# Peptides against a protein of PDB entry 3T6J, part 106

Target 1, 375 residues: chain A of PDB entry 3T6J
Amino acid sequence: PIVESYIGFIESYRDPFGSRGEFEGFVAVVNKAMSAKFERLVASAEQLLKELPWPPTFEKDKFLTPDFTSLDVLTFAGSGIPAGINIPNYDDLRQTEGFKNVSLGNVLAVAYATQREKLTFLEEDDKDLYILWKGPSFDVQVGLHELLGHGSGKLFVQDEKGAFNFDQETVINPETGEQIQSWYRSGETWDSKFSTIASSYEECRAESVGLYLCLHPQVLEIFGFEGADAEDVIYVNWLNMVRAGLLALEFYTPEAFNWRQAHMQARFVILRVLLEAGEGLVTITPTTGSDGRPDARVRLDRSKIRSVGKPALERFLRRLQVLKSTGDVAGGRALYEGYATVTDAPPECFLTLRDTVLLRKESRKLIVQPNTRLE
Target 2, 372 residues: chain A of PDB entry 3T6J as posed
Amino acid sequence: PIVESYIGFIESYRDPFGSRGEFEGFVAVVNKAMSAKFERLVASAEQLLKELPWPPTFEKDKFLTPDFTSLDVLTFAGSGIPAGINIPNYDDLRQTEGFKNVSLGNVLAVAYREKLTFLEEDDKDLYILWKGPSFDVQVGLHALLGHGSGKLFVQDEKGAFNFDQETVINPETGEQIQSWYRSGETWDSKFSTIASSYEECRAESVGLYLCLHPQVLEIFGFEGADAEDVIYVNWLNMVRAGLLALEFYTPEAFNWRQAHMQARFVILRVLLEAGEGLVTITPTTGSDGRPDARVRLDRSKIRSVGKPALERFLRRLQVLKSTGDVAGGRALYEGYATVTDAPPECFLTLRDTVLLRKESRKLIVQPNTRLE

## One batch from the design tools (peptide; made by RFdiffusion4, then SolubleMPNN)

Design b2_p15_1_s4 (from b2_p15_1, 8 letters changed)
Fold by OpenDDE base, seed 2:
Structure b2_p15_1_s4 (fold): chain B 375 residues (1-375), chain A 15 residues (1-15)
Amino acid sequence: as target 1 above (375 residues)
Amino acid sequence: MTLTVAFEEGVLPPA
């Protein structure tokens, strides 16, 4: 078997300022079959990057072919096991040296093991479809999230010698129609500038890339989905995201007005974006469960994903990228914190929904690390 | 590393 490992101070999600890495390590075995799908995705990455909703001037100048491997984790030392990883976490290195991606396949498999009777917040008609396609759709999402989410975009930089990595005279900000007015100075990084919102903001960007690009037929083809299956994978991927946005409320602390999990905050933000799009795309309805206690249902109109959802996500995603590229912390914070705000204002009444989410919370699943045997 | 956390509730402890 092919063994991969890493160790060190890597992820900064537990740092309130997004700067200090937590010590982490894993040992894993390559899953060759699943890795083949990700290799095909890598082969198409350069072309797919062009499908992202920002000008080429906001994308990396030169495509650097990354690695992407599916891994079965044997041992993981850390506060939590991720589904996917993109490294390094330094944008400058990503731009100039390249990056690597991994999907933790057996972690995903555990995540897919949901009993129908315990599946919360979905319509009955969606449950079987959700159960069937949750795994495959999440594979697509993880692949896009890591490779084309975290692996995309350019930071505008002025180096220590005063030179710019972009043409100040010709590059136009697509949001303002003006020349670029802000950038990263020497020594400034994404995390140092955006600080408390950096991790969640970047996760939101990556998740949004996944949703946006999963609509592309080439992506579905790479993963082996065609026709009705491809459409179902798209639907379930989007449905999973909006459901996750509701579930995310568990990780909001009203008393402190803060979020305790960056990815969940990101998913809530996406939910807010899609709700704002309106036109019946997403509906959250409070209900009463069979036990007589509060419940809720999330509905996603499949027919409106492309017509309503995609344009809304396109605009939002472009704005995320432009603000990131230009180092516009004020604009980025205003945008992101605006969507991340949780109130009890109608019609959504998110604080009330949070109570429902907490009430319906499932017991935390325990991942038991596997062993290997020589046959 | 940008970690894609599985949508599963409780996979990652609250930060």
Scores: peptide ipSAE 0.061, ipTM 0.723, DockQ to the pose 0.464; fails the geometry check
Fold by OpenDDE base, seed 3:
Structure b2_p15_1_s4 (fold): chain B 375 residues (1-375), chain A 15 residues (1-15)
Amino acid sequence: as target 1 above (375 residues)
Amino acid sequence: MTLTVAFEEGVLPPA
């Protein structure tokens, strides 16, 4: 339909246990021109799923062609406006019934508007490139995040009758080399098992899928990028993610050892993974601003994205998926909370960097909901 | 729906 809407208790980000949905709703109009790119991505989705770094046994048994539409939002009621949406939120339904994806195009357009003089934490040499390609790279990231991030992976389940949706004798855990030792029992869900880390963990997985698959030439071709442009889009997408990981510190409350935003926590985790990869891939350097107060710069070595970044992200992403598929809460929590821990330990001194982030914080953009008119 | 929040703080839920 040309008009899309939903309303109800949908997202559980505001529930500490990831169970209770926030009441929200929107009305939007389909942007046909922008939807065409996502339709091409959908057409390649089945093949691209095979590029993800886990065995086919950890992927959905049957590919179900989803819808993907770009929407211009007319009204949105909720605590925040997302860039993209994947529904339903229930993994079992995604596996058996399929799912729908949307990109909120005019929300992204607002996010694209960045003034060069206000752009924080980037090297001067990267600012113009960042401004030029932030928008296009976001389109790529959102598409991959929704369709192939949230839309990928299988949960191992034993149903109420005792039947498994996987072959216990032949399926091997790629991390341990052993047979599958854990799964979801009847009545258990992703949210019920992983609880306090479920939302952020899933967002981290989806963001990681975006970064990982954006390196694939076919993905860039789908979005109309070739040659040097494609490489710039990749670079800016990765650069944006590592910058976001630094910005994420705003949403950490040291006194409570608590993250207040699931997506930002996810982005910080990814930053930690890429920092751990070492070899000069990512560097965060404290500096002094023109005002004489603390500042910082994030550097990403373009030449090391494929050689250093991709392998590190591959290993991490595989671990995320394996732990999710097997319902290994203990392992998943240990992994994720380990990377989500914020201390002032050297060399990064993240708590000190947080002070810098807060100091350089820009005022939030006010999104004014639009109207339509006949011309 | 599982949401992708934009990278800019202005489109994120309140902290």
Scores: peptide ipSAE 0.060, ipTM 0.723, DockQ to the pose 0.489; fails the geometry check
Fold by OpenDDE base, seed 1:
Structure b2_p15_1_s4 (fold): chain B 375 residues (1-375), chain A 15 residues (1-15)
Amino acid sequence: as target 1 above (375 residues)
Amino acid sequence: MTLTVAFEEGVLPPA
């Protein structure tokens, strides 16, 4: 078998300022079959990057072909096990030297191994589809999230010599119609500049890229889905995201007005964006469970994903990228924190929904190291 | 920050 591993101070999710890395490491075996799908995605990456909703001037000047591998984790040492990884975590290195992506396939398998009777917050009519396509949709989402999410976008930089990596005279901000007015100075990084929102903001961007690009027929084809199956995968991917946005409320601490998990905050933000789009795209309905206690249902109108959801997400995603590229912390924080705000305002009453989420919370799954032997 | 965690509770980092 082909073995991959990494070790070191890699991820800073546990640092409120996103600066200090946590020591982690893993040993994994390559899943060749699934890796082949990701290789096809890599082969299309340069073209797919052009489908993202920002001008080429906001994309990397030079495409660097990354590696992408599906891994079955044997051992993972850390505070949590991700579904996918994009490394290194330094934007400058990603842009100039390249990067690697991995999907932790067996972790994903654990994630979608939910019993139907325990599946919360979905309509009964959606549960079977959700169970059937959650796994495949995860593969799509993780692939897009890592490769084209984290792997996309340009930071505008002025180096120590005063030189810009963009043409100040010709590059136009698509949101304002004006020339670029802000950028990263020498020594400034994404994390250092955006600080407390950097991690969740970037995860939100990456998740949004996944949702946005999963609508592209080429993407679904790469993963082996066509026709009705492709549409079901799309639907379940979007449904999973809006459901995750609701589940995310578990990780909000009202008393401290803060989020405890960057990815969940990101998913809540996406939920808010899609709710704001209106037109019946997403509906969250408080209900009463069979036990007589509070429950809720999330409904996503499949027919409105492209007509309502995509445009809303497109605009939002473009704004995320433009603000990121230009180092506009004030604008970025205003945008992101606005959507990340949790109140009990109607009609959603998110704080009340949070109580429901907590009430319906499932027991935490125990991840156990598998046994592997060579025959 | 360049990784996604699985959606289900059991595969998320602790709070």
Scores: peptide ipSAE 0.064, ipTM 0.726, DockQ to the pose 0.493; fails the geometry check
Fold by OpenDDE base, seed 5:
Structure b2_p15_1_s4 (fold): chain B 375 residues (1-375), chain A 15 residues (1-15)
Amino acid sequence: as target 1 above (375 residues)
Amino acid sequence: MTLTVAFEEGVLPPA
C-alpha cells in the first residue's frame, strides 16, 4: 500500500491570532478507489476555477495541477481529526509552488454514521434523504472545499522590490468599480493581516465555494451523479450546511463574544447569509420535542437554491475573495464579524436557539485507531 | 485555514 504521512506545526486553529501552529501528525494509507473521483475533479479544476464568481485577475495567474488523494487514516495526533486537508498553509507557496489535497475517507465514514432517531433539527420528510445522501454530498463538499476553495484565489502582492503581481492600471475591483487600492506588502501574510478572523474567514470562503460549485452539472457528473440523484445531492449538501450553521451555535461563547471553532463559525456565517437572502429559502422554526422540551427545525426550499441561494452566495463569496485578495482587513472584518455576530434579536433569536442546540447535543463519538496486519 | 471538519456533532474537534 501507498503510505502517506505528515508531521509538524501545521494548523493554527488553536491560536487566537491564527498564526502559531499546533503540533499535528498522521499516518495514512492511500485509498486508490476513492481517489479516482478526486483525480477527475483535479482534471477539471482549471476549468472549474473559471466558474468562480470573481474575475480572472483575482485568480491565480498560472494553474498548478495539485494532487488530491483519499486517505484512510491509521493514526492521527492532534486536537481534532479533519475530514480534509489542503497544504501548505502559506498562500504564497500555494500560488507559486502548488499544493496537495487529501480527503480522510475513513474519518468521513465515521461522520456518515448517523442514526435516524438521533438526527436533530431536520424535518421528518428530509431525514431519510439526508441519511441517504449525506455521505456522497459530503464527499462532493470536501473535494470542492479543499481543491477549489482553499486552492483558489490570488493575493495581490507588492514584493520587496516594489513590483506588483497585478497590473495596477487595468485591474478593477469588481465590488467598487475602482482600481485596486490595497494589497499585501512584503512580509505580510493572510494570517498576519487578518489575524483573529483569518482561519474562520478562509474556511467560510472554502465552504462557500463548495456550495456554489456543487450546483455545476460538471461537478456532479465527476462524482457520478446524474438526474434526480444529482439534484438530491445538491439539496442535501445545502441542507447539511444550513443545519451545520445552527449546530455551530454550540461553539459560540456568549460571555466572551467569541467562537471556539473556526469551521463552525464559518458555517454559521453562511447560514446568516442564506437567511438574509430571504424569500423562504431557509427557515428555522422553534418547536417542542416529544419530551416537551425546546427543539427546532431547519427547512431549506430546494426550489429556491438556484434562484435565491446561489445569487446570495455568489455576491457574498465574491466579496470574501475581493477583500482577501486586496488585503482589506477593515472591510473584511466588518463583513465577516457582522455575519458572525450572535444576538437574540428576532426573528431568529440565535442565543435562544443556542440553548436549544446545547439541550439537543449528542455525545461525542470516540474514534479509535484501526488495526492493520501483514498478509 | 486548510482543514475541513465533519459536520456530525459527535465527530467535531474539541472547542
Scores: peptide ipSAE 0.066, ipTM 0.725, DockQ to the pose 0.460; fails the geometry check

Design b2_p15_2_s1 (from b2_p15_2, 6 letters changed)
Fold by OpenDDE base, seed 1:
Structure b2_p15_2_s1 (fold): chain B 375 residues (1-375), chain A 15 residues (1-15)
Amino acid sequence: as target 1 above (375 residues)
Amino acid sequence: MTGVYYPDYWPVLAP
């Protein structure tokens, strides 16, 4: 078998400033069958990048072909096990040297093992479909998230010699219609400028890329889905995201006005964006469970994903990228923190919903190191 | 960056 590993100070999610990496490491075996799908995705990456909702001037000047593999994890040392990884974390290195993507396939498989009776916050009519397609939809989401999410976008930079990596006279900000007015100076990085929101903001951008691009038939075809199956995968992917946005409330601390998990904060932000789109796209309904205690249901209208959801996500995702590219921290913080704010304002009453989420919380799953044998 | 984390596997970071 092909063995892959890494070790070092890599992820900064536990650093309040998003700067200092936590020491982690893994040993894994390559899953060749699933890796082949990601290889096809890589082969289409340059074309798919053009489908993202920003001008080419906001995308990397040169496409660097990354490596993408699916891994079965044998051991993982760290605070948490991701479903996917994109490294390095430094945007400058991603732009100049390239990057590597991995999907932790067996981690995803464990996460997919949900009992129907324990599946919370979904309509009964969606549960079977959700159970059936949760796994496949997550494979799609992880692939897009890592490769085209984290792997996309350009940072506008002025180097130490005063030279720009963009044409100041011709590049136009698509949000303002004006020339570029801000950029990264020498020594400034994504993490250093956006600081406390950097990790969650970037995860939100990557998740949004996944949702946005999963609508493309070419993407679904790469993963082996066509016709009704492709539409179901799309639906379940979006449904999973809006459900995750509700579940995210577990990781919010009202007393401190703080989020404890970057990815969950990102998912809540996406939920807020899709709720704001209105038109019946997403509905959260408080209910009473069979036990007489509070419950809730999330509904996603599949017929409105393309007509309502996609345009809303397009606008939001473009704004995320433009603000990131230009190093506009003030604008980026205003946008992101606005959607990340949790209040008890109607109609959603998110603080009340949080109580429901906590009440319906399932026991934490334990990931146990697998054994291998020579067949 | 690590991509998707599942809530089920994320340790509750002590406040």
Scores: peptide ipSAE 0.032, ipTM 0.699, DockQ to the pose 0.341; fails the geometry check
Fold by OpenDDE base, seed 3:
Structure b2_p15_2_s1 (fold): chain B 375 residues (1-375), chain A 15 residues (1-15)
Amino acid sequence: as target 1 above (375 residues)
Amino acid sequence: MTGVYYPDYWPVLAP
């Protein structure tokens, strides 16, 4: 088998300032069968990048064909096991040298194993559909998140010689209609500038790319879904995201006004964006469980995903990218922290919902790998 | 900063 591994100071999620990497390592085996769909996605990546809601001037100048492989993890040492990885974490290197994507297939497989009776916060009518399409929708989301999320967008940079990687006279900020007024100077990076919000902000951008592009017929076709199946995959992917936004409240600490998990904060932000869109797209309803204790239900109107959800996400995603590209920390922080704020204000009452989420918390899943065999 | 994490599905890998 083909063995892949990495080791070192890689992810900065545990650094409050997003700069210092945690020592991490894994050993995995390539799953050739599961890699085929990601190869097809890579083949379409250059075209799909053009579908993202920002001008080409805010996208990478040159497409660099990345690798994308499904891996079965044998050993993972770190704070947590991701479903997917995009490396390196340095945007400048991604722009100039390229990147690699991986899906941790056996991690995803564990995620797919959910018992219907333990599935929280969904309407009964959605549970069977959710269980059926959770896996396929997750594959789509991971692929898009890594390849076209983390793998997209340009940072405007002035190098040590004073040269710009963009035309200052012709490039226009689509949000302001003005010329570009800010950029990354020599020595500045995404993490160094955006600091405390950098990781979560980037995850939010990547997740938003996944939701946005999964609506594209070509994406679903790449993964082998057409017609009613494609629509169900889309629905479940969006449903999973809004549910995740609710579940995210577990990782908020009210007393410290902070988030303990970057990805979950990102998912909460997306939930807030989609709630703000209104028009009955997303509804969270407090209920009472069969045990007489608080519960909740998340509803997503599938008929409004394209008409209401997509435009809202498009505007939000464009703003995320523009602020990232221009290094506008003040604007980026204002936008992101605004959506990441958790209060008990009606109608959502998120702090109350958090109590419900904690009450309904599921046990952490375990992966046990006592041995490995050659087949 | 570039991994996809799903804590509700975030397993602990044990030997």
Scores: peptide ipSAE 0.033, ipTM 0.700, DockQ to the pose 0.622
Fold by OpenDDE base, seed 5:
Order: C-alpha cells, then structure tokens, then sequence
Structure b2_p15_2_s1 (fold): chain B 375 residues (1-375), chain A 15 residues (1-15)
C-alpha cells in the first residue's frame, strides 16, 4: 500500500487568535479507487475556479495543480479528526508553491453511519433520501471544500519592496465599483489580520464554495452522478448544511458569547445567510417530539435552491472573498460576526432552539483507530 | 486547514 503521513504544528483552531499551530500527525493508506475521483476533480479545477463568483483579478494569477488523495487513516493524533485537509495553512505558500488536499475516507465512513430512528431535525419524507445520499454528498462537499474552497482566491499584497501583486489602476472591487483601497502589507497574514475570526471565516468560505459549485453539472459528473441522482445529491448536500447550521448551536456558549468549533460556527453563518434569503427556501419549525419534549424540523425547498439559495450564497461568498482579498478586517468582522451572532430574537429564537438541540443531542461516537497486520 | 467535521464526533475546542 501507499502510505502517507504528516506531523508538526499544523492547525491553529485551538489558538484563540488563530495563529499558533497545534501539534498534529497522521499515518494513512491511500485509497486508490476514491482518489481517482479527486484526480478528475483536480483535472477540472482550473476551469471550475472560473465559475466562482469573483473576477479573475481576485483569483490566483497562476493555477498550481495540487495533489488530492483519499486516505484511510490508521492513526491520527490531534484535538480532532477532520474529514478533509488542505495544507499548507499559509496563504502566501499556497499562492506561490501550491498545496495538497486529502480526504479522510474512513473518517467520512464513520459519519455515514446514522440510524434512521436517531436522525434528528429532518422531515420524515427527507430521512430516507438523506440516509441514501449523505455519504456521496459528503464526498462532493469535502472535495470542493478542500480543493476549490481553501484552494481558491487571491490575497492582495504589497511586498517589502513596495511592489503590489495586482494592478492598482485597473483592478476594481466588485462590491464597491472602486479601486482597491486595502491590502496585506509585508509580514501581515490572513491569520494575523483576521485573528479571532480567521479560521471560522475561512471555513465558511470553503463550505460556501462547496455548496455553490456542487450545483455545477460538471462537478456531479466527476463524482459519477447524473440526472435525478445528481439532483438528489445536490439537495442532500444543501439539506445537510442547513441541518448542520442548526446542530451548530451545540457549540455556542451563550455565557461567554463565543463559539467552540470553527466549522460549526461557519455552518451556522451559512444557515443564517440562507434564512435571510427568505422566500421559503429554509424553514426551521419548533415541534414537540413523541416524548412530549421540544423538537424541531428543518425544511429545505429543493425547488428554490437555484432560484433563491444560489443567488444569496453567491452574493455572500463574493463578499467573503473580496473582504479577504483586500484585508478589510473591519468589514469582514462586521459581516461575519453579524451572521454569527446568536440571540433569542424571533422568528428563529436561536437560543431557544439551542436548548432543543442540546436536548436532542446524540451520544458522541467513539472513533477507534485500527492496527494493521500482515497475514 | 483541516476540513469538514460531522456532528457525531466533532471536537469542542477550548479557548
């Protein structure tokens, strides 16, 4: 088997300021069959990047073909086991040297194991479809999230010699219609500037890229889905995201006004964006469970994904990218923290919903890491 | 960056 590993100070999620890496490592075996799908995605990446909702001037100047591999994890040391990884975590290096993507296939498999009777917050009519397509939709989302999410976008930089990596006279901010007014200076990084929101903000951007690009027929074709199956994968992917946004409330601490998980905060933000879009796209309905205690149902109108959801996500995603590219921390923080705020205001009453989420919380699954033997 | 987590086994990050 082909063995891959990495070890070092890699992820900064445990740092409140998003700067200091936590010591992490894994040993994994390459899943060749699943890797072939991601290789096809990589082959289409340059073209798919053009589908993202920002001008080419806000995209990387040169496409650097990355590696993308599906891995079966033998051992993982860290605070948590991710479903996917994009490294390095330095934007300057990703722009100039390239990057590598991995999908942790057997971690995803653990996530696939959901019993229908334990599946919370979905309409009964959606449960079977959700169970059927959860796995495939995860593969799509992870692939897009890592490769075209984390792997996309340009940071505007002025180097130590005063030179810009963009034409100040011709590049226009698509949100303002004006020339670029802010950028990263020498020594400034994404994490150093955006600090407390950097990790969650970037995860939100990557998740949004996944949702946005999964609507593209070529993406679904790469993963082997066509016709009705492709539409079901899209629907379940979006449904999973809005459900995750509700589940995210578990990771909010009201007393401290903080989030304890960057990805879940990101998913809540996306939920808020899609709720704001209105027009019946997403509905969260408090209910009473069979046990007489509070429950809730999330409904996504599949017929409104393209007409309502996509435009809303497009606008939001473009704003995320523009603010990131220009190093506009004030604007970025205002936007992101606005959507990340959790109150009990109607109609959603998120703090009340949080109580419901906690009440319906399932026991955490134990991931047992295997040993391998030669027979 | 480590990517997608799922609710059933997501870690809680201490500040």
Amino acid sequence: as target 1 above (375 residues)
Amino acid sequence: MTGVYYPDYWPVLAP
Scores: peptide ipSAE 0.031, ipTM 0.704, DockQ to the pose 0.323; fails the geometry check
Fold by OpenDDE base, seed 2:
Structure b2_p15_2_s1 (fold): chain B 375 residues (1-375), chain A 15 residues (1-15)
Amino acid sequence: as target 1 above (375 residues)
Amino acid sequence: MTGVYYPDYWPVLAP
């Protein structure tokens, strides 16, 4: 088998400032069958990057073909096991040297295991579909999230010699219609500038890319889905995201007005964006469970994903990227923290919903690390 | 960067 590993101070999710890496490592075996799908995705990456909702001037100048593999983890040392990884975590290196993507396949497989009776916050009519397509939709989402999410976009930089990596005279900010007015100076990084919101903001961007691009027929074809199956995968992917946005409330601490998990905060932000889109796209309804205690249901109108959801996400995603590219911390913080704010304001009453989420919280799944044998 | 944590799926290594 092909063995991959990494070790070091890599991920900074536990650092409030998003700068200091946690020591982690893994040993994994390549899953060749699943890797083939990601290789096809890589082959289409250059074209798919053009489908992202920002001008080419905000995308990488040169496409650098990345590596993407599916891995079955044998051992993982760290505070949490990811579903996917994009490295290095340095945007400048991603732009100039390229990057590597991995999907942790057996981690996803554990995540796919859902018991119908324990599946919370979904309509009964959606549960079977959700269970059926959760796995495949996650594969799609992770692939897009890593390769075309984290792997996309350009940072505007002025180097130590005063040279710009963009044409100051011709590049126009699509949000303002003006020339670029801010950029990263020498020594400034994404994490150093955006600090407390950097990790969650980037995860939100990557998740949004996944939702946005999963609507592209070529993406589903790459993963082997067509026709009704492709549409079901899309629906379940979006449904999973909006459900995750509700579940995210578990990771919000009202007393401190802060989030304890970057990805979950990101998913809540996306939920807020899609709720803001209105038109019946997403509905969260408080209910009473069979036990007589509070419950809730999330409904996503499938017919409005493309007509309502996609445009809303497009606008939001473009703003995320533009603010990131230009190093506009003030604008980025205003945008992101605005959507990340949790109040009890109607109609959603998110703080009340949080109580419901906590009430319906199930035991955390445990991964027992696998072993290998010769056959 | 790492992707995709869900409460239902957040795998924790058993001791």
Scores: peptide ipSAE 0.029, ipTM 0.692, DockQ to the pose 0.554; fails the geometry check

